# Peptides against a protein of PDB entry 4HTP, part 104

Target 1, 231 residues: chain A of PDB entry 4HTP
Amino acid sequence: SQTVASHVPFADLCSTLERIQKSKGRAEKIRHFREFLDSWRKFHDALHKNHKDVTDSFYPAMRLILPQLERERMAYGIKETMLAKLYIELLNLPRDGKDALKLLNYRTPTGTHGDAGDFAMIAYFVLKPRCLQKGSLTIQQVNDLLDSIASNNSAKRKDLIKKSLLQLITQSSALEQKWLIRMIIKDLKLGVSQQTIFSVFHNDAAELHNVTTDLEKVCRQLHDPSVGLSD

## One batch from the design tools (peptide; made by RFdiffusion4, then SolubleMPNN)

Design b2_p18_4_s4 (from b2_p18_4, 6 letters changed)
Fold by OpenDDE base, seed 1:
Structure b2_p18_4_s4 (fold): chain B 231 residues (1-231), chain A 18 residues (1-18)
Amino acid sequence: as target 1 above (231 residues)
Amino acid sequence: SAVEERFEKLIKEIEEKN
């Protein structure tokens, strides 16, 4: 069966997240999220117009926006140091070079940007002049690859983890990789709380999540903002 | 926004295929 996530470019989610992050005010941050969500819901309705009892929902996107709440996918086993080493290898960066050292020592300020401690931002600037301008992955494909990583981590297959990571990296822009890294590390730095995200999604979302701790259930049951939990 | 426009395009494509 078709899903919204199979049609939506990962780049568009990242673009939305970037807008949210860059926005200074809460209201503006909310607006950007709402616009994406509303568009998603509209497309959902169109995609599933002639189908009943669909399980498709905003979950594929929500689990990337709130990765800390992920319960279906197991741990990735990926840290910044691993990613740093991977990028150094992939980009063929000199080990003692400036960019390699920036990645490895991301906690120490080495540049003009105040990005110390933010590996994703450091990676972004290293990647920007070296990678594709536009990625090709859908949200579903990203989730599939992340599922693979988690599964292989559980199975202690490091080589296969690397393979999936390489697929993600080689098919993503610098901006997309910035956000992908943050999703993997589970720190998006959006500047909006979990509560705010839930409140925008549905008035009853926070409550349902508090009870069930099931993000997919929340997204599915409260897909329609006009239908409440008690309905 | 550009994102919204792409969504609208996707919707249109689906509607045309149905």
Scores: peptide ipSAE 0.625, ipTM 0.948, DockQ to the pose 0.926
Fold by OpenDDE base, seed 5:
Structure b2_p18_4_s4 (fold): chain B 231 residues (1-231), chain A 18 residues (1-18)
Amino acid sequence: as target 1 above (231 residues)
Amino acid sequence: SAVEERFEKLIKEIEEKN
């Protein structure tokens, strides 16, 4: 079955997240998220115009926006140190070079940018001059690759984990990788609360999530903002 | 926004295929 996520570029989600992060005010952050969500819902309606009973929802995007609430996908088993080593290898960075050391010592403030402790930002600046300007992955493809990583982690297949990670990296821009890293580490640093995200999505979303702890169910049951839980 | 424009394009493409 066709899904909205299979058509939406991952780059567009990342661009939206970047705008949210850069916005200082709560109102502007909300606006950017709302615009993306509204566009998603409009496309959903067009895509499924002749099919009223579909399971497709905002879940593929929501689980990337609120990765700390992920319950379906198992642990990735990926830490910053692993990613650092992978990037050093992939980019053929000298081990004693400035960029390699930045990645490995990301917790130590070495630069003027004040990005100490934010591995994703450090990685972004290393990747920016070395990676594709535009990625090619859809949101569905990103989720499929993340599913593969989690599955292979549970199966202790390190080589297959690396393969999926390499596919993610080689098909993503520096900006997309920045956000992908934050999704994997489960810290987006958007500056907007979970409650705010739910409130924008649907008035009953926070309540339903508090009861069910099922993000997919929340997205599916409350897909229509005009239809409440009591309806 | 550029993102919104791309969504609009996707919608148009779907509508043309129907």
Scores: peptide ipSAE 0.618, ipTM 0.947, DockQ to the pose 0.920
Fold by OpenDDE base, seed 3:
Structure b2_p18_4_s4 (fold): chain B 231 residues (1-231), chain A 18 residues (1-18)
Amino acid sequence: as target 1 above (231 residues)
Amino acid sequence: SAVEERFEKLIKEIEEKN
């Protein structure tokens, strides 16, 4: 079945997240998120105009925005050190070179940008001159690949994990990879609380999540901002 | 925004196909 996520480029989500992160004020951060969400809902209505009983919702995006609340996927089994080694191999970086050392020692403040401890930012600067400028993945495709990684991690199939990671990396820009890394590590650093994200999504979202701890249910049941839990 | 414009384009494409 067709979903909104199958049409929305992952790059557009990343661009929105980047705008949220760069915004200093809470109000501006909220505005960027609300605009993306409103656009999503508008497209949903158009896409499913003749199909009222659909399971499609904002869930594919929400689970990437709030990855720490993910409960459907098993653990990825991926840490910064694994990604560092993968990038060194993929980009054919000299092991004793500056960029390789930056990735491996990302916690040490060696950079001028004050990005110490933020692996995603360090990776971004290494990737920017070395990868494609525009990604080709949709949000659905990203989620499919992440599902594959989690499933194969559970099955201890390291070769297939690497295959899916390579597909994600080779089809993503540096900016998209920055956010992808943060999604995998489950720390987006948006500067907006979980409560704020839920409040913008739906007035009852925080309450429903507190009870169910099911992000998909929250997104499906509260897809319409005008329909509450008590209805 | 550019993102919003792309969404509007997607919506238009769906509406034209229907």
Scores: peptide ipSAE 0.614, ipTM 0.946, DockQ to the pose 0.925
Fold by OpenDDE base, seed 4:
Structure b2_p18_4_s4 (fold): chain B 231 residues (1-231), chain A 18 residues (1-18)
Amino acid sequence: as target 1 above (231 residues)
Amino acid sequence: SAVEERFEKLIKEIEEKN
């Protein structure tokens, strides 16, 4: 069936996350998230106007925004070192070159950006002059590929993991890859707490999540901000 | 915002299709 996530570009989520990250104040961070969420809900209502009992919700986006709470898909088995090696190979970077070394030694400060320890930021600067400017993936497609990675990791199919990663990488801008990496590593560095995200989403979201630990249930049951847990 | 505008376009497309 049709989902909101199948229509929303992954780039738009990433742009929103970028805005949140760049915002210094809590209020501005909340505003950017709220605007995206409100737009999502409006589109949901339009998309499902004549359909009852849909299971579609904000879950596809929420699980990328709060990847630490992911419980549906298993571990990716992907670390920064794997990604570094993959990028070196894919971009044909000289192994002893500056960019390759930056990726491999991401924990050590090498430049003026002060992004030591943040592999995603280091990767971003390496990718920016080398990759496409606009990605083509929807949020649904990103989640499908991430599901594939997790499944294949469980099945110990490294070749298929690489295939899915390459598809993600080759269809994503540098900015999208920055956020994708952070989603995989499960550290978005948004500067806003999980509690704040839940509070903006729904007043009862934190409580329901504390009880169920099921992010999809939270998103589905509390899709309407005007309908509470007791309703 | 540009993101919001794209959402509005998506909504419009759905409404026109229905």
Scores: peptide ipSAE 0.620, ipTM 0.947, DockQ to the pose 0.926

Design b2_p18_5_s1 (from b2_p18_5, 9 letters changed)
Fold by OpenDDE base, seed 4:
Structure b2_p18_5_s1 (fold): chain B 231 residues (1-231), chain A 18 residues (1-18)
Amino acid sequence: as target 1 above (231 residues)
Amino acid sequence: MSPLEKKFQEKIAELEAL
């Protein structure tokens, strides 16, 4: 069955997240998220115009925006040090070189940009001159690859984890990889609370999540912003 | 194809051959 996530480029989500992060005020952050969400809902309505009983929802995007609330997918088993070593290997960076040391020592303030402790930002600057300008992955494809990583981690298949990571990286821009890293590490640094994200999505979203702890259920049951829990 | 993408494709091919 066709899903909205199978049609939405991952780049569009990343661009939205980038706008949210760069916005100074709460109101502007909310606006960017709302615009993406409204576009998603409009696309859903168009895609499923003749099919009212679909399970498709905002869940594929929501689980990437709130990765700390992920409960369906098992742990990735991926840390910053693993990613650093992977990038050094893939980019053939000299181990004693500036870029390799930045990745390995990401917690130490070495740069002018104040990116100390943010591995994703450090990776972005290393990747920017080396990666494609535009990625090709959809949100569905990103989730499929992340599912593969989690499954292979549970199975202790390190080689297959590496393979799936390479597939993500090779089809992603530097900006997309910055956000992908943050999704994997489960820290987006958007500057908006979980409560704010839920409140924008649906008035009853926070309450339903508090009871169920199920993001998919929240997204499916509260897909229509005009239909409440009691309806 | 970027130089990085080429390197990654080569690395994937190596992993698939194992």
Scores: peptide ipSAE 0.010, ipTM 0.409, DockQ to the pose 0.022
Fold by OpenDDE base, seed 2:
Formats: sequence, structure tokens, C-alpha cells
Structure b2_p18_5_s1 (fold): chain B 231 residues (1-231), chain A 18 residues (1-18)
Amino acid sequence: as target 1 above (231 residues)
Amino acid sequence: MSPLEKKFQEKIAELEAL
């Protein structure tokens, strides 16, 4: 069955997240999220206009926006050090070179940019001159690859994990990879709380999540912002 | 209209044309 996530470029989500992060005020951050969500809902209505009973929802995007609430897939088993080594290999960076050392020693302040401790930002600057300007992955494809990583981690298939990571990396821009890294590490640094994200999604979302701890159920049951839990 | 909204409207229009 067709899903909204299969039609939405991952780049569109990343651009929205970038706008949210760069916005200083809470109101502007909320606006950017709301615009993305409203567009998603409109697309859903158009895509499913002839199908009343669909399980499709905002869940594919929501689980990337709130990755700390992910409960469906197992742990990735991926840390910054693994990603650093992978990038050094993939980009053929000299091991003793400046860029390799930045990736490996990402916690050490190496410059005027307040990027110390933020591996995703360090990776972004290393990747920007070296990778694709435009990615090709949909939100669905990103989730499929992340599912593969989690599954192969549980099965201890390191080579298959690397394969899926390479697919993510080679088909993504530097900006997309910045956000992908943050999703994997489960720290988006958006400057908005989980409660704020839920409140924008639906008035009853926080309550339903507190009871169910099921992000998919929250997204599915509260897909329509006009229909409450009591309805 | 945001650039993203415009993009989604274009995609919606494409779907409606099918």
C-alpha cells in the first residue's frame, strides 16, 4: 500500500528540522513544525481520498523527530566512533589528517566554532565539500534502512550494518547526514520539548503517549486534529 | 506560502492528475 512517507523526500524533513533548529523563538520553531505537519496531512488526504480505512499516519516522520521514543526497532549499536571510522574509510581521509582527527576527537574543541561535542556538526563540515548536494532517499527508505541496521545489529551481522549505512551515506547530502546522525544518536537538539511537539501534533497526544508509550498508536489514533480521544 | 508547502501542493496536484 502507498504511504505518505514513500512520497516525501528525507531532504524535506531535514530542511524543516534545520529551520526549527535555526529559529530562536519557540513560536517560530512551532510554526516550521506545524507547516510540515499540515502539508503531510493534506498529502495524506489526497493520497488516500478513496480509501477510508488506512493505517498510514505521521508515524514514519514522528519516529525520526522523536527518536528517543522509538520502541519498534531494536538498538542500532552505532556510536560516533563507528561513524567516524566509516567516514574516514569512505572518504579516504588521511588518518593523521585534520578532518580525520576532527571526526575521531569530536569532543575536543578544535576551533572557534562551538561544535565541540556535536559529532553531527563536525561531520557536516567534513562532508559538505565531499558529498552529494541533493539526496535521493524518501522518509520510507530511510526508515527501511534504519530497520535493517537494527535487525542486523541484533543478528550481529556487522557487514550488513555497514552496507545499510553506506546506502544512507552515499544517497544523502551533508545536511541530510547531519540530521541522520542525530536521529541515530537520538539527540536532535531542536530546542523544543517533546511536550511541545505533541501539543502541536494533537491536543491529546501527550496524554495518549503517557498511557500507551506507543508512538504509532498516538499518530494513528490522533491523525485527525479535530477528533479527540473521547470522540 | 512556504517553499515546502509549494512542493507538497505540486505533489498533491500530480497525484490528483493520476
Scores: peptide ipSAE 0.076, ipTM 0.719, DockQ to the pose 0.860
Fold by OpenDDE base, seed 1:
Structure b2_p18_5_s1 (fold): chain B 231 residues (1-231), chain A 18 residues (1-18)
Amino acid sequence: as target 1 above (231 residues)
Amino acid sequence: MSPLEKKFQEKIAELEAL
């Protein structure tokens, strides 16, 4: 069955997240998220205009926006150090070179950008001159690859984890990889709270999540912003 | 219309034309 997530480029989500992060005011952050969500809902209505009772929802995007609430997918088993080593290998960076050292020592301020402790930002600057300008992955494809990583981590298949990571990396821009890293590490640094995200999504979303702890149920049951829990 | 909205509208139009 066709889903909205199968049609939405991952790049579009990342661009939205970037706008949210760069926005200083809460109102602007909310606006950017709302615009993406509204567009998603409109696309959903168009895609499913002839189909009733679809299970499709905002969940594929929401689970990437709120990765700390992921309950379906098991742990990735991926840390910054693993990603650093992977990038050094993939980009053929000299191990004693400045860029390799930046990735490995991401917690230590070494550069002018003041991004110490933010591995994703350090990776972004290393990747920007070396990777694709535009990615090719959809949100669904990203989730499929992340599912594969989690499954293979559970099965202790490190080589297959690396394979899926390489597929993500080679099909993503530097900006997309910045956000992908943050999704994997489960820290987006958007500057908006989980509660704010839920409140923008639906007035009853926070309450339903508090009861069910099921992000998919929240997204499905509260897909329509005009239909409440009591309806 | 936001740039994202425009992209979605374009994709919707593409799907409706199929």
Scores: peptide ipSAE 0.101, ipTM 0.736, DockQ to the pose 0.786
Fold by OpenDDE base, seed 3:
Structure b2_p18_5_s1 (fold): chain B 231 residues (1-231), chain A 18 residues (1-18)
Amino acid sequence: as target 1 above (231 residues)
Amino acid sequence: MSPLEKKFQEKIAELEAL
């Protein structure tokens, strides 16, 4: 069955996250998230106009926005050091070169940008001159590849993990990869709390999540902002 | 209308024309 996530470019989510991160005030951050969510719900209503009983929800996006709450997908087994080595190999960076050293020593302040300790930002600047300007992946395709990584990590299939990572990397812009890295490492640095994200999604979302610890259930049961838990 | 909303409307229109 068709899902909203199969039609939404991953680039559109990343652009929204970038706007949220760059916004200084809580109100502006909330506005950007709400605009994305409202657009998603409108698309859902149009896509499923003739189908009343669908399991489709905001879950494919929500699990990328709140990756620390992921419970369906197993651990990726991916750390910054692994990604650094992969990028050095893929981009054929000299091992003793400035860019390779920046990726490997991402915790050490190497410059004026103040991005010390943020591997995703360091990777972004290395990738920007070397990657595609526009990615081709949908949110569904990103989740499928992440599912593959987690499954293959559980099965200890390192070569298949690398294959899926290469597909993600080669089909993504530098900006999309910055956010993908943050999703994998489970630290988006949006400057907005989990509680705020839930409150914008639905008034009862935080309560339902506290009881169930099931992000998909929260997204499905509270898909309509006008229908509460008690209704 | 947000840029994203416009994109969704365009996609909806494409789907309805199919």
Scores: peptide ipSAE 0.109, ipTM 0.738, DockQ to the pose 0.723

Design b2_p18_5_s2 (from b2_p18_5, 9 letters changed)
Fold by OpenDDE base, seed 3:
Structure b2_p18_5_s2 (fold): chain B 231 residues (1-231), chain A 18 residues (1-18)
Amino acid sequence: as target 1 above (231 residues)
Amino acid sequence: MSPLEQRFQELIAEIEAQ
């Protein structure tokens, strides 16, 4: 079955998140999120024009924007240290080199960039001169790979976890990897609250989530902003 | 129209052409 997520490039979500992060003030952050959401809904309507009863929703994107609310996918078992070691290996970075040390010691302020403690930003600067400029993954493909990682973590299959991570990394730009890291670590640093994201998505979203704790159900039931919980 | 909206319109056009 065709989904919106199978057509939307992961790069477009990452670009939106980047705009939100760089924006000063709540209003501008909301605008960027709303533009992405409205475009998604319009595409949904066009894609499913002849199919009224579909399960497709904003859920594939929402679970990446609010990764701390993920309940369907099990834990990845991935921390910053694991990613640092993987990047050092993949990029063949000298172990005693500046870039390897930056990744391993990401919590220690090094240099003029106030990015101390933000592993994703440190990784971005290391990756930018070494990675492809444009990724090829859709939002659906990213979620499929993340599902694989979580499933294999539960099964204790470290080799398959590494395989899926390598696929994500090799098919993603430095900017996409920055956001992917933040999704895995579950800290996007957008500067906008969960409540704000829900309020922009639907007026009843926060209430329904508080009752169900089911992000997919929230996205499916409230996919139309004009139809409320009582309707 | 934002660049993002334009990209979505292009994707819609591709689907309608199939």
Scores: peptide ipSAE 0.282, ipTM 0.845, DockQ to the pose 0.747
Fold by OpenDDE base, seed 1:
Structure b2_p18_5_s2 (fold): chain B 231 residues (1-231), chain A 18 residues (1-18)
Amino acid sequence: as target 1 above (231 residues)
Amino acid sequence: MSPLEQRFQELIAEIEAQ
């Protein structure tokens, strides 16, 4: 399909999120998000140069950046413990081994990195020496797989959920998986508020979202930062 | 130009070349 999301690597989103997380100041965090957003909009304009009235928008990325606002897909039904077990199996980790225990007991401090309670970070360090350096998924493909997971969760098809998760994992770097995990559990830990994200996206975004609770509608109607709600 | 912007520019160029 001819969407921006079908062209943008998931790795680029993850890299942006990583920069945002590592940035100490609000201004620097905003800068990284703005750079990604501006690049997205420029690509949109180029991709759709000869097509008017497209429905394509920043929504595919926004729903991953603000996963707690997801309303289109149902719950994944995935917890940290499930992911831990999946990684242990996939990576063939000894169950009584150090890395398996780190994943299963992610809430307990191990004295190594001080990342107790952050499953995604624990997973990252386990995955880093074992996974691809660069993933191959686009943002659209990630969303498609997440849609599949949600649908199969609703249908109580656990085996199919596992299949989609394996597709995500095997095609992602350790860093991408870190962020994917956080997207699934709906906690990115960016250090920047939802309000800030909306404010950077569009001046009217927070207001429109507050009224509609429709993230896609917000992204579509306010795609152009120069066109307001009243226009 | 940031590395990210450069990558996006490359993507744009690929689309425009089609």
Scores: peptide ipSAE 0.327, ipTM 0.866, DockQ to the pose 0.780
Fold by OpenDDE base, seed 5:
Structure b2_p18_5_s2 (fold): chain B 231 residues (1-231), chain A 18 residues (1-18)
Amino acid sequence: as target 1 above (231 residues)
Amino acid sequence: MSPLEQRFQELIAEIEAQ
C-alpha cells in the first residue's frame, strides 16, 4: 500500500531537523516540528482520500526523530569508530591525513569548529566537499535500509550491513548523512525534549507511550489530533 | 507559506495529477 513516507524525501526531514537544531528558542523549535507534522498530515489526507482505515501514520518519521524509543528495529551494532573506518575507506582518505584523523579521533578537540565529541558534525565537514549536494532517498527507503542493517546485525552478516550503509551513504548529501549518523547513534541533539515532541504530536501521546512503549501504536491511534484516547 | 509547506503542496499536486 502507498504510504506518506514513500513520497516524502529524507532531505525534507533532515532540513526540518537542521532548522530545529539551529533554533535558539523552544517556541521556534516547536514551530519547525509542527510545520513538518501538519504538512505530513495534510499529505496523508490527500493520499488516502478514497481509502478509509489505513494503517499509514507518522510512525516512519517519528521513529527517526525519536530513535532512542525504537522497539521494532533491533540494535544496529554500529558505533562511531565503525563509521569512521567506513568513511575513510569509501572516500579513499589517507589514513594519516587530517580528515581521517579527525574522524578516528573525533573526541579530541583538533578542529577549529569546536565540534569535539560530535562525530556527526565532524563527518559533515569531511563529507561536504566530497558528496552529493542533494540526496535521492525517501523516508521509506531510509527505514528499509535501516531495517536491513538491524536484521543483518542480528544475523551477524557484517558484509550485508556494510552494503546497506554504502547504499545510504552514496545516495545522501552531507547534511542528510549528518542526521542519518545521529539517527543510527540515537542522539539527535535537537535541544527539545521527548515530552515536547509528544505534546506537539498529540495531547495524549506521552500517556499512551508511557503505557505501551510502542511508537507505532502512538502514531496510529493518535493520528488525528482531534481524537483522544477516550474517544 | 514556508518552503517546507510549499514542497508538500507540490507533492500533493503530483498525487492529484495521477
Scores: peptide ipSAE 0.204, ipTM 0.810, DockQ to the pose 0.730
Fold by OpenDDE base, seed 4:
Structure b2_p18_5_s2 (fold): chain B 231 residues (1-231), chain A 18 residues (1-18)
Amino acid sequence: as target 1 above (231 residues)
Amino acid sequence: MSPLEQRFQELIAEIEAQ
């Protein structure tokens, strides 16, 4: 069955997240998230116009926006050090070169952008002149690849993990990779709380999540903002 | 209409045209 996530470019989610991060005020952050969510819901209605009781929901996006609440897929087993080594290899960076050292020593301030401790930002600047300007992945494809990584991590298949990571990387822009890294590490640094995200999504979302701890259930049951838990 | 909303409208139009 067709899903909204199979049509929405991952780039659009990343652009939204970038806008949220760059926004200083809570209200502006909320506006950017709301615009994406409303667009998603409109597309859902159009896509499923003739189909009732679909299981499709905002879940594919929500699980990337709130990756710390992921319960369906297991741990990726990926840390910054692994990604650093992968990028050094993939980009053929000299190991003693400036960029390789930046990736490996991401916790140490480099004095340029104040990005100490933020591996994703350091990676972004290294990747920007070296990777695609526009990515080609949908949100569904990203989730499929992340599912593969988690599954293969559980199975201790490092070769297949690398394969999926390479597929993600080679089909993503620097900006998309920045956010992908943050999703994998489970720290988006949006500057907006989980509670705020839920409140914008649906008034009852936080309550339902607190009881069920099931993000998909929250997204499915509360897909319509006008229909509450008691309805 | 935001640029994002415009892109989504284009996607909707593509689906409706199928």
Scores: peptide ipSAE 0.285, ipTM 0.848, DockQ to the pose 0.728

